# Peptides against a protein of PDB entry 5X9X, part 3

Target 1, 41 residues: chain A of PDB entry 5X9X
Amino acid sequence: SSVSELEQRLRDVKNTNSRFRKALMEKENELQALIRKLGPE

## One batch from the design tools (peptide; aimed at target 1 L38)

Design b2_p25_8 (made by RFdiffusion4)
Pose (drawn by RFdiffusion4):
Structure b2_p25_8 (pose): chain A 41 residues (1-41), chain P 25 residues (1-25)
Amino acid sequence: as target 1 above (41 residues)
Amino acid sequence: EEKEELLEEAEEVKEELEEANEELE
């Protein structure tokens, strides 16, 4: 049905998106962690 | 003032992270 060339790139980009969606939520943690450091003086 | 600017920038970065996540969905 689907050619291997397409689905191999699809597996790649899916692994890419899943990883990036993880890293994006992690960077928010770093963002708030810096603001917790803006908390003091 | 510097702290307020950093907080505004942090809000922008958050919005960009949300938009990038929605584009990846």

## One batch from the design tools (peptide; aimed at target 1 S1 L6 R9)

Design b2_p26_2_s3 (made by RFdiffusion4, then SolubleMPNN; failed a check: too like the target's own chain; its pose is not in this set)
Amino acid sequence: SELEQRLRDLKNTNKKQEELLKELEK

Design b2_p26_6_s3 (made by RFdiffusion4, then SolubleMPNN; its pose is not in this set)
Fold by OpenDDE base, seed 2:
Structure b2_p26_6_s3 (fold): chain B 41 residues (1-41), chain A 26 residues (1-26)
Amino acid sequence: as target 1 above (41 residues)
Amino acid sequence: SEEERRLLEELLRKTEELRRRLAELA
C-alpha cells in the first residue's frame, strides 16, 4: 500500500543516512591518521 | 501522514548533502 511504501522509504533513507554518516567519520579518521604519519616530528 | 511525508523530504535532502560530503573526501 501507499502507507507501507512510505514507511519503507523512510526506513531506507534513515539507514542510508546512518551509513553515510559512518563512512564520513571513517574517512575523516583516515585522513587524520595520514596527517599524523606524514606530519613533522 | 503529512508529518511522515515532510520528514521523508527532509531526510532526502540530508542524503544528498551527505553524499556530496562523502564525494569530496573520496
Scores: peptide ipSAE 0.268, ipTM 0.810, DockQ to the pose 0.038
OpenDDE base, seeds 1, 3, 4, 5: peptide ipSAE 0.122, 0.197, 0.137, 0.176; ipTM 0.651, 0.775, 0.738, 0.764

Design b2_p26_7 (made by RFdiffusion4)
Pose (drawn by RFdiffusion4):
Structure b2_p26_7 (pose): chain A 41 residues (1-41), chain P 26 residues (1-26)
Amino acid sequence: as target 1 above (41 residues)
Amino acid sequence: EIEELEEELEESEEEEEKLEEEIEEE
């Protein structure tokens, strides 16, 4: 049905998107962590 | 860092959609 060349790149980009979606949510943690450091003086 | 990551994510999502469309056409 689907050619191997396409699906291999698809598995790659899916692992890429899943990882990127994870890293994006994490960077928000770092973002708020800095703002918690803006909390003091 | 967040904006760069969002751009990379958008590009990779477009590429995923394109590959899925090509697979559905086959």

## One batch from the design tools (peptide; aimed at target 1 K14 R21 L24)

Design b2_p27_1 (made by RFdiffusion4)
Pose (drawn by RFdiffusion4):
Structure b2_p27_1 (pose): chain A 41 residues (1-41), chain P 27 residues (1-27)
Amino acid sequence: as target 1 above (41 residues)
Amino acid sequence: LEEELEELEEELEELEEELEELEEELE
């Protein structure tokens, strides 16, 4: 049905998106962590 | 620094939208 060339790249980009969606949520944690450091003086 | 963090947050939100659209296209 689907050619291997397409689905191999698809597996790659899915692993890419899942990882990037993870890193994005993590960078928000770093973002708020810095703001918790803006909390003091 | 706070302004830069606010700009960064906006960029992160836009990137999230783009990743969601990419996921839909991949489906």

Design b2_p27_1_s1 (made by RFdiffusion4, then SolubleMPNN; from b2_p27_1, 12 letters changed)
Fold by OpenDDE base, seed 3:
Structure b2_p27_1_s1 (fold): chain B 41 residues (1-41), chain A 27 residues (1-27)
Amino acid sequence: as target 1 above (41 residues)
Amino acid sequence: LLKKLEEERKTLERFEKELEELEKKLE
């Protein structure tokens, strides 16, 4: 049904959102690690 | 339901932009 499809799409968006949050955090940590290694040099 | 889906989509769009910006900073 249209309702079940919309509910599935909402779940997919939430799952993708969670993945992006994790990826964002990982990239932030990677950036910070690089800054610590190289600094403003 | 549709309102909630729209809000989640907007949140994803923000995260995608932020992720892209961080990736660019790592280059």
Scores: peptide ipSAE 0.046, ipTM 0.550, DockQ to the pose 0.070
OpenDDE base, seeds 1, 2, 4, 5: peptide ipSAE 0.034, 0.046, 0.036, 0.036; ipTM 0.519, 0.553, 0.521, 0.522

Design b2_p27_3_s3 (made by RFdiffusion4, then SolubleMPNN; its pose is not in this set)
Fold by OpenDDE base, seed 1:
Structure b2_p27_3_s3 (fold): chain B 41 residues (1-41), chain A 27 residues (1-27)
Amino acid sequence: as target 1 above (41 residues)
Amino acid sequence: MREELLRKIEELRKEMQELEKKIKENE
């Protein structure tokens, strides 16, 4: 693999993980909203 | 429906666990 390819792969991993973290945050927010909707019943 | 909410909550928990695993695998 070329240096350029390795650098691109590292950027891709970073970007992918950033997207995963964003998705995780969104799911946490949705989860909390559902928990609140569930209420004390 | 309460049962529907509980099912969705569990689905989200599973999806979150999978995301956490993927993040860890890429780190």
Scores: peptide ipSAE 0.591, ipTM 0.892, DockQ to the pose 0.834
OpenDDE base, seeds 2, 3, 4, 5: peptide ipSAE 0.591, 0.590, 0.589, 0.589; ipTM 0.893, 0.893, 0.893, 0.892

Design b2_p27_8 (made by RFdiffusion4)
Pose (drawn by RFdiffusion4):
Structure b2_p27_8 (pose): chain A 41 residues (1-41), chain P 27 residues (1-27)
Amino acid sequence: as target 1 above (41 residues)
Amino acid sequence: ELEEELEELEEELEELEEELEELEEEL
């Protein structure tokens, strides 16, 4: 049905999006962690 | 200045999230 050339790239980009969606939520943690460091003086 | 930069970063992260959601739908 689907050519291997397309699905291989699709598996790659899906692993890419899943990983990037993970990294994005993590960077928010770093973001708030810095603001917790803006908490003091 | 640092707070402003963090706010801009947050906006960029939100736009990137939207783009990643659109990409997932297209996949």

## One batch from the design tools (peptide; aimed at target 1 L34)

Design b2_p28_2_s3 (made by RFdiffusion4, then SolubleMPNN; failed a check: the pose's geometry; its pose is not in this set)
Amino acid sequence: SLLEQIERVKKTMEELENEIEEAEKLLE

Design b2_p28_3 (made by RFdiffusion4)
Pose (drawn by RFdiffusion4):
Order: structure tokens, then sequence, then C-alpha cells
Structure b2_p28_3 (pose): chain A 41 residues (1-41), chain P 28 residues (1-28)
């Protein structure tokens, strides 16, 4: 049904999106961690 | 120190925007 050339790139970009959605949420943690460091003086 | 932290925040925001854009292009 679907050509291997398409699905291989699809598996790649899915692993890419899942990883990137993970990294994004993590960068928010770093973002708030810095603001917790803006908490003092 | 506060200014450095604000710069690091801006860098993180930029990196998040790039990741969002790359996700949107992959979805297309």
Amino acid sequence: as target 1 above (41 residues)
Amino acid sequence: EMEELEEEIEELEEEMEELEEEIEENEE
C-alpha cells in the first residue's frame, strides 16, 4: 500500500516530533527554573 | 546575574519556537 521510501521518512519524522515535543516541555522546565532563580533579589 | 538569567530565558524561547516550527513542518 504505502511505499517504503515514504514510511521510513515518516517513522523518522515521528520519532523526531515525539522527541521534539519532549524537549519542548523540558525547556519550559528550564525556563521556570531560571525564573525561580529570578525569585531572589 | 538577573540580566544573564533574562538572556538565557530569551534563548530558551527562541529554541522553543524553532522546535514548534520544525514540528509543524513535519506534520505537513

Design b2_p28_6_s1 (made by RFdiffusion4, then SolubleMPNN; failed a check: the pose's geometry; its pose is not in this set)
Amino acid sequence: DLLEQIKRVERTISELENEIKKAEELLA

## One batch from the design tools (peptide; aimed at target 1 F20)

Design b2_p29_3_s3 (made by RFdiffusion4, then SolubleMPNN; its pose is not in this set)
Fold by OpenDDE base, seed 5:
Structure b2_p29_3_s3 (fold): chain B 41 residues (1-41), chain A 29 residues (1-29)
Amino acid sequence: as target 1 above (41 residues)
Amino acid sequence: SKKLLEEIERLRKEMKEIENKIAENEKLM
């Protein structure tokens, strides 16, 4: 139904954002490691 | 090093792009 499809789309967006936040966290961790490496140099 | 700084800037740009995508998607919720 239209309602179920809209709910599914909402869930898909939420799941996509969850994956994006995970990727963002990984990049933040990588960035932090590189920044710490930069400091002593 | 120059390579290290370039990698840092690459990551910063990629993070900003992800943040923008998250923000756009949150408008749908």
Scores: peptide ipSAE 0.595, ipTM 0.891, DockQ to the pose 0.797
OpenDDE base, seeds 1, 2, 3, 4: peptide ipSAE 0.594, 0.594, 0.595, 0.594; ipTM 0.891, 0.891, 0.891, 0.890

Design b2_p29_4_s3 (made by RFdiffusion4, then SolubleMPNN; failed a check: the pose's geometry; its pose is not in this set)
Amino acid sequence: SEIEEIEREREDLEKQIKEAEEEIEELEK

Design b2_p29_7 (made by RFdiffusion4; failed a check: the pose's geometry)
Pose (drawn by RFdiffusion4):
Structure b2_p29_7 (pose): chain A 41 residues (1-41), chain P 29 residues (1-29)
Amino acid sequence: as target 1 above (41 residues)
Amino acid sequence: EVEEEIEEVEEEIEELEEEIEESEEEIEE
């Protein structure tokens, strides 16, 4: 049905998107962690 | 210093959002 050339790149980009969506939520943690460091003086 | 670090992190977030949008488009294709 689907050619291997397409699905192999698809598996790649899906692993890419899943990893990126993970890293995005993590960077928000780092973002709020810095603001918790803006909390003091 | 902390505010600069925050800007760096916001830039990294924006880059990641762009990369996610591109990967979504590639998935749809």

Design b2_p29_8_s4 (made by RFdiffusion4, then SolubleMPNN; failed a check: the pose's geometry; its pose is not in this set)
Amino acid sequence: LEKKIEEVKKTMSELEKEIKEAEEEIKKL

## One batch from the design tools (peptide; aimed at target 1 V3 L6)

Design b2_p30_1 (made by RFdiffusion4; failed a check: the pose's geometry)
Pose (drawn by RFdiffusion4):
Structure b2_p30_1 (pose): chain A 41 residues (1-41), chain P 30 residues (1-30)
Amino acid sequence: as target 1 above (41 residues)
Amino acid sequence: EVEEEIEELEEKIEESEEEIEELEEKIEEE
Protein backbone atom coordinates (compact mmCIF):
# COMPACT_ATOMS: atom_id res chain seq x y z
CA SER A 1 0.00 0.00 0.00
CA SER A 2 2.34 2.70 1.14
CA VAL A 3 5.94 2.80 -0.10
CA SER A 4 8.67 2.23 2.37
CA GLU A 5 10.39 5.49 1.41
CA LEU A 6 7.38 7.50 2.53
CA GLU A 7 6.63 5.66 5.77
CA GLN A 8 10.24 5.67 6.93
CA ARG A 9 10.31 9.44 6.66
CA LEU A 10 6.90 9.48 8.29
CA ARG A 11 8.14 7.50 11.30
CA ASP A 12 11.04 9.87 11.50
CA VAL A 13 8.92 13.06 11.43
CA LYS A 14 6.43 11.62 13.90
CA ASN A 15 9.24 10.85 16.35
CA THR A 16 10.41 14.37 15.53
CA ASN A 17 7.03 15.99 16.20
CA SER A 18 6.44 13.99 19.40
CA ARG A 19 9.88 14.97 20.69
CA PHE A 20 9.36 18.64 19.65
CA ARG A 21 5.94 18.78 21.34
CA LYS A 22 7.65 17.48 24.44
CA ALA A 23 10.50 19.98 24.28
CA LEU A 24 7.99 22.86 23.68
CA MET A 25 6.09 22.14 26.85
CA GLU A 26 9.38 21.83 28.70
CA LYS A 27 10.64 25.20 27.47
CA GLU A 28 7.49 26.68 29.03
CA ASN A 29 8.64 25.30 32.31
CA GLU A 30 11.96 27.02 31.85
CA LEU A 31 10.07 30.13 30.89
CA GLN A 32 7.99 30.21 34.07
CA ALA A 33 11.04 29.17 36.08
CA LEU A 34 12.77 32.35 34.97
CA ILE A 35 9.70 34.39 35.83
CA ARG A 36 9.75 32.78 39.30
CA LYS A 37 13.22 34.23 39.36
CA LEU A 38 11.77 37.58 38.30
CA GLY A 39 9.66 37.21 41.43
CA PRO A 40 12.24 38.76 43.80
CA GLU A 41 13.54 42.30 43.70
CA GLU P 1 16.41 33.22 24.80
CA VAL P 2 13.84 30.78 26.08
CA GLU P 3 11.09 32.56 24.11
CA GLU P 4 13.20 32.25 20.94
CA GLU P 5 13.74 28.58 21.61
CA ILE P 6 9.99 28.17 22.05
CA GLU P 7 9.28 29.93 18.80
CA GLU P 8 11.81 27.79 16.98
CA LEU P 9 10.23 24.66 18.37
CA GLU P 10 6.80 25.88 17.32
CA GLU P 11 8.05 26.38 13.77
CA LYS P 12 9.62 22.96 13.75
CA ILE P 13 6.40 21.44 14.99
CA GLU P 14 4.39 23.20 12.25
CA GLU P 15 6.77 22.04 9.60
CA SER P 16 6.69 18.47 10.92
CA GLU P 17 2.87 18.57 10.98
CA GLU P 18 2.73 19.75 7.37
CA GLU P 19 5.18 17.03 6.32
CA ILE P 20 3.19 14.41 8.19
CA GLU P 21 -0.01 15.52 6.47
CA GLU P 22 1.60 15.47 3.05
CA LEU P 23 3.12 12.04 3.65
CA GLU P 24 -0.19 10.69 4.88
CA GLU P 25 -2.00 12.06 1.81
CA LYS P 26 0.52 10.44 -0.47
CA ILE P 27 0.12 7.16 1.38
CA GLU P 28 -3.68 7.37 1.03
CA GLU P 29 -3.35 8.04 -2.70
CA GLU P 30 -1.27 4.87 -3.08

Design b2_p30_4 (made by RFdiffusion4)
Pose (drawn by RFdiffusion4):
Structure b2_p30_4 (pose): chain A 41 residues (1-41), chain P 30 residues (1-30)
Amino acid sequence: as target 1 above (41 residues)
Amino acid sequence: SEEENRKVLEELEELERENEELEEQIEELE
């Protein structure tokens, strides 16, 4: 059905996307963590 | 098989664009 060349790249980009969606939500944590540091003076 | 391969290619090209956009968003947050 689907050629191996396509699906191998597809597995890769999916692992990429899943990892990036995770990193993105983690960077929001860093972002708010800095703002918690903007909390003081 | 030809129609399935076209659909898999379109999905792959869309995910590659989405991954580029996510990478750019992560770099902006850093």

Design b2_p30_5_s1 (made by RFdiffusion4, then SolubleMPNN; its pose is not in this set)
Fold by OpenDDE base, seed 4:
Structure b2_p30_5_s1 (fold): chain B 41 residues (1-41), chain A 30 residues (1-30)
Amino acid sequence: as target 1 above (41 residues)
Amino acid sequence: EREKLLKQLEEAKKAGDKLLAAQLEKQLEE
């Protein structure tokens, strides 16, 4: 049904969003580590 | 991964970056 499709789409968006947020957090950590490594510290 | 976070925490502490260290500790504890 249309309702079931909307529910599925919502779940898919939430899952995708969660994965992207995790990836961004990991990349931010990597970036910060590299900045400190290359910096004067 | 957790091992990567632990390594980054060690490096943050060595560098004296308290903000980064605190951020990483929060991630490790949640």
Scores: peptide ipSAE 0.062, ipTM 0.642, DockQ to the pose 0.012
OpenDDE base, seeds 1, 2, 3, 5: peptide ipSAE 0.053, 0.046, 0.046, 0.052; ipTM 0.604, 0.588, 0.593, 0.623

Design b2_p30_5_s3 (made by RFdiffusion4, then SolubleMPNN; its pose is not in this set)
Fold by OpenDDE base, seed 4:
Structure b2_p30_5_s3 (fold): chain B 41 residues (1-41), chain A 30 residues (1-30)
Amino acid sequence: as target 1 above (41 residues)
Amino acid sequence: EEEELKKKLEEAKKKGDKLTAAQLEKKLEE
């Protein structure tokens, strides 16, 4: 049904958002580690 | 508030968050 399709799309968006949030946090941590290594000390 | 920015700057420096520290320093100089 149209409702079930919209619910599925919403779930997919939420899952994608969660994945991106996790990836961004990991990349931020990686970036900070690199900044500490390569930046002025 | 400038004081709040300075507080956040000190916290960022304490954590070693150089990116945030640089951003806050830039804002304080503007």
Scores: peptide ipSAE 0.061, ipTM 0.512, DockQ to the pose 0.011
OpenDDE base, seeds 1, 2, 3, 5: peptide ipSAE 0.045, 0.045, 0.036, 0.048; ipTM 0.572, 0.565, 0.549, 0.584

Design b2_p30_6 (made by RFdiffusion4)
Pose (drawn by RFdiffusion4):
Structure b2_p30_6 (pose): chain A 41 residues (1-41), chain P 30 residues (1-30)
Amino acid sequence: as target 1 above (41 residues)
Amino acid sequence: EEDNEEVREELEELEKENEELEEEIEELEE
């Protein structure tokens, strides 16, 4: 049905998107962690 | 042929989404 060339790239990009959606939510933690450091003086 | 077209469209859409996520992550790192 689907050619291997397509699905291999698809597995890749899906592993990419899953990893990036994780990294994006983690960078928000870093973001708020810095703002918690803006909390003092 | 129809299945290959659907997989191609899905792959092109995910490649664009991944590029946008990379840009968003780089902006947060800055």

Design b2_p30_7_s1 (made by RFdiffusion4, then SolubleMPNN; its pose is not in this set)
Fold by OpenDDE base, seed 5:
Structure b2_p30_7_s1 (fold): chain B 41 residues (1-41), chain A 30 residues (1-30)
Amino acid sequence: as target 1 above (41 residues)
Amino acid sequence: TEQQIQYLLKEGAISEEEARELLEKQKKLQ
């Protein structure tokens, strides 16, 4: 039904959002590690 | 230990790549 399809789409969007948040966190950790290795000098 | 590595990763003390390298080194010693 239309309602069940909308509910499925909402679940898919939430799952995609969660995956991207995780990916961004991992990229941030990688970036911070590189910054620490580069140093302030 | 692997648990300690995962803790450091969660706290942002190390990157995923650094965690992978540490885990591989640990496995070579076991």
Scores: peptide ipSAE 0.052, ipTM 0.621, DockQ to the pose 0.014
OpenDDE base, seeds 1, 2, 3, 4: peptide ipSAE 0.039, 0.043, 0.043, 0.048; ipTM 0.562, 0.575, 0.579, 0.603

Design b2_p30_7_s2 (made by RFdiffusion4, then SolubleMPNN; its pose is not in this set)
Fold by OpenDDE base, seed 2:
Structure b2_p30_7_s2 (fold): chain B 41 residues (1-41), chain A 30 residues (1-30)
Amino acid sequence: as target 1 above (41 residues)
Amino acid sequence: MEEKLRYLLEQGAITEEEARELRRKQEALQ
């Protein structure tokens, strides 16, 4: 049904959003680690 | 240890790779 399809889409969006947030956090941490390796100069 | 690792990850103090290395080191000592 239309309702069940919308519920499925909502679940998929929430799951995708969670995965993207995690990926962004990991990339930020990677960048910070690289910045630390480069030093303050 | 896992709680500390999670905290360090959230604060950007370590990467997931560094966390994996720390877990491997802990397992090697046990």
Scores: peptide ipSAE 0.046, ipTM 0.562, DockQ to the pose 0.015
OpenDDE base, seeds 1, 3, 4, 5: peptide ipSAE 0.046, 0.044, 0.044, 0.044; ipTM 0.567, 0.550, 0.562, 0.556

Design b2_p30_8_s2 (made by RFdiffusion4, then SolubleMPNN; its pose is not in this set)
Fold by OpenDDE base, seed 5:
Structure b2_p30_8_s2 (fold): chain B 41 residues (1-41), chain A 30 residues (1-30)
Amino acid sequence: as target 1 above (41 residues)
Amino acid sequence: DAEFESLSEEEKKKLIEQQKKEAEKLKKEM
């Protein structure tokens, strides 16, 4: 049905957003870890 | 999802479009 298709599309976008947020956080955490290791102190 | 099903078709489409805009922002930050 049209409703089930829209609900599936919303689930797919939310799942994609969750994956992107996780990947971005991991990338930012790794960057900050490198800055702490390679910083002037 | 009962909350999603209670929305009009237009509101459902707006919610999906909003989530797509969030996805595009996150993708640009990666």
Scores: peptide ipSAE 0.153, ipTM 0.741, DockQ to the pose 0.099
OpenDDE base, seeds 1, 2, 3, 4: peptide ipSAE 0.147, 0.146, 0.149, 0.146; ipTM 0.737, 0.738, 0.737, 0.736

Design b2_p30_8_s4 (made by RFdiffusion4, then SolubleMPNN; its pose is not in this set)
Fold by OpenDDE base, seed 1:
Parts: C-alpha cells; structure tokens; sequence
Structure b2_p30_8_s4 (fold): chain B 41 residues (1-41), chain A 30 residues (1-30)
C-alpha cells in the first residue's frame, strides 16, 4: 500500500540521516585537525 | 525540508517516529 511505502521511505530517511550526521561530525573533526596543522607555523 | 534539517538529531528522530506511528494508525484504519 501507499502507506506501507511511505513508512519504508521514512525508515530509509531515518537511517540515511543518522549516517550523514555521523559522517558530518567526522568531517568536522577532520577539518579542525587540518586547521590546526595548517595554522601558522 | 529546511525546517526538518534545522532540528537536532533527537528531534528529527522523534518526528520521524511520530510520523511512522501516525502512518501505522492510518494503515490500521484502511
């Protein structure tokens, strides 16, 4: 049913969102590390 | 949706879970 498909889509969005948030946090940490490395010598 | 993206992870989770619950209740009525 259309409702079942929407439920599946919401589950997929939840999972994708969680993965992206984790990836963004990791990238932020990487950026901060690079900023410290590329800072004034 | 820009408003959804502005929410915290916890708020987004809660909203999705609420929407899933609403969808399930609607499905039971169909």
Amino acid sequence: as target 1 above (41 residues)
Amino acid sequence: DAEFLSLSPEEQKALIEQQLKQAEELAKQM
Scores: peptide ipSAE 0.043, ipTM 0.606, DockQ to the pose 0.039
OpenDDE base, seeds 2, 3, 4, 5: peptide ipSAE 0.036, 0.027, 0.031, 0.030; ipTM 0.533, 0.510, 0.527, 0.542

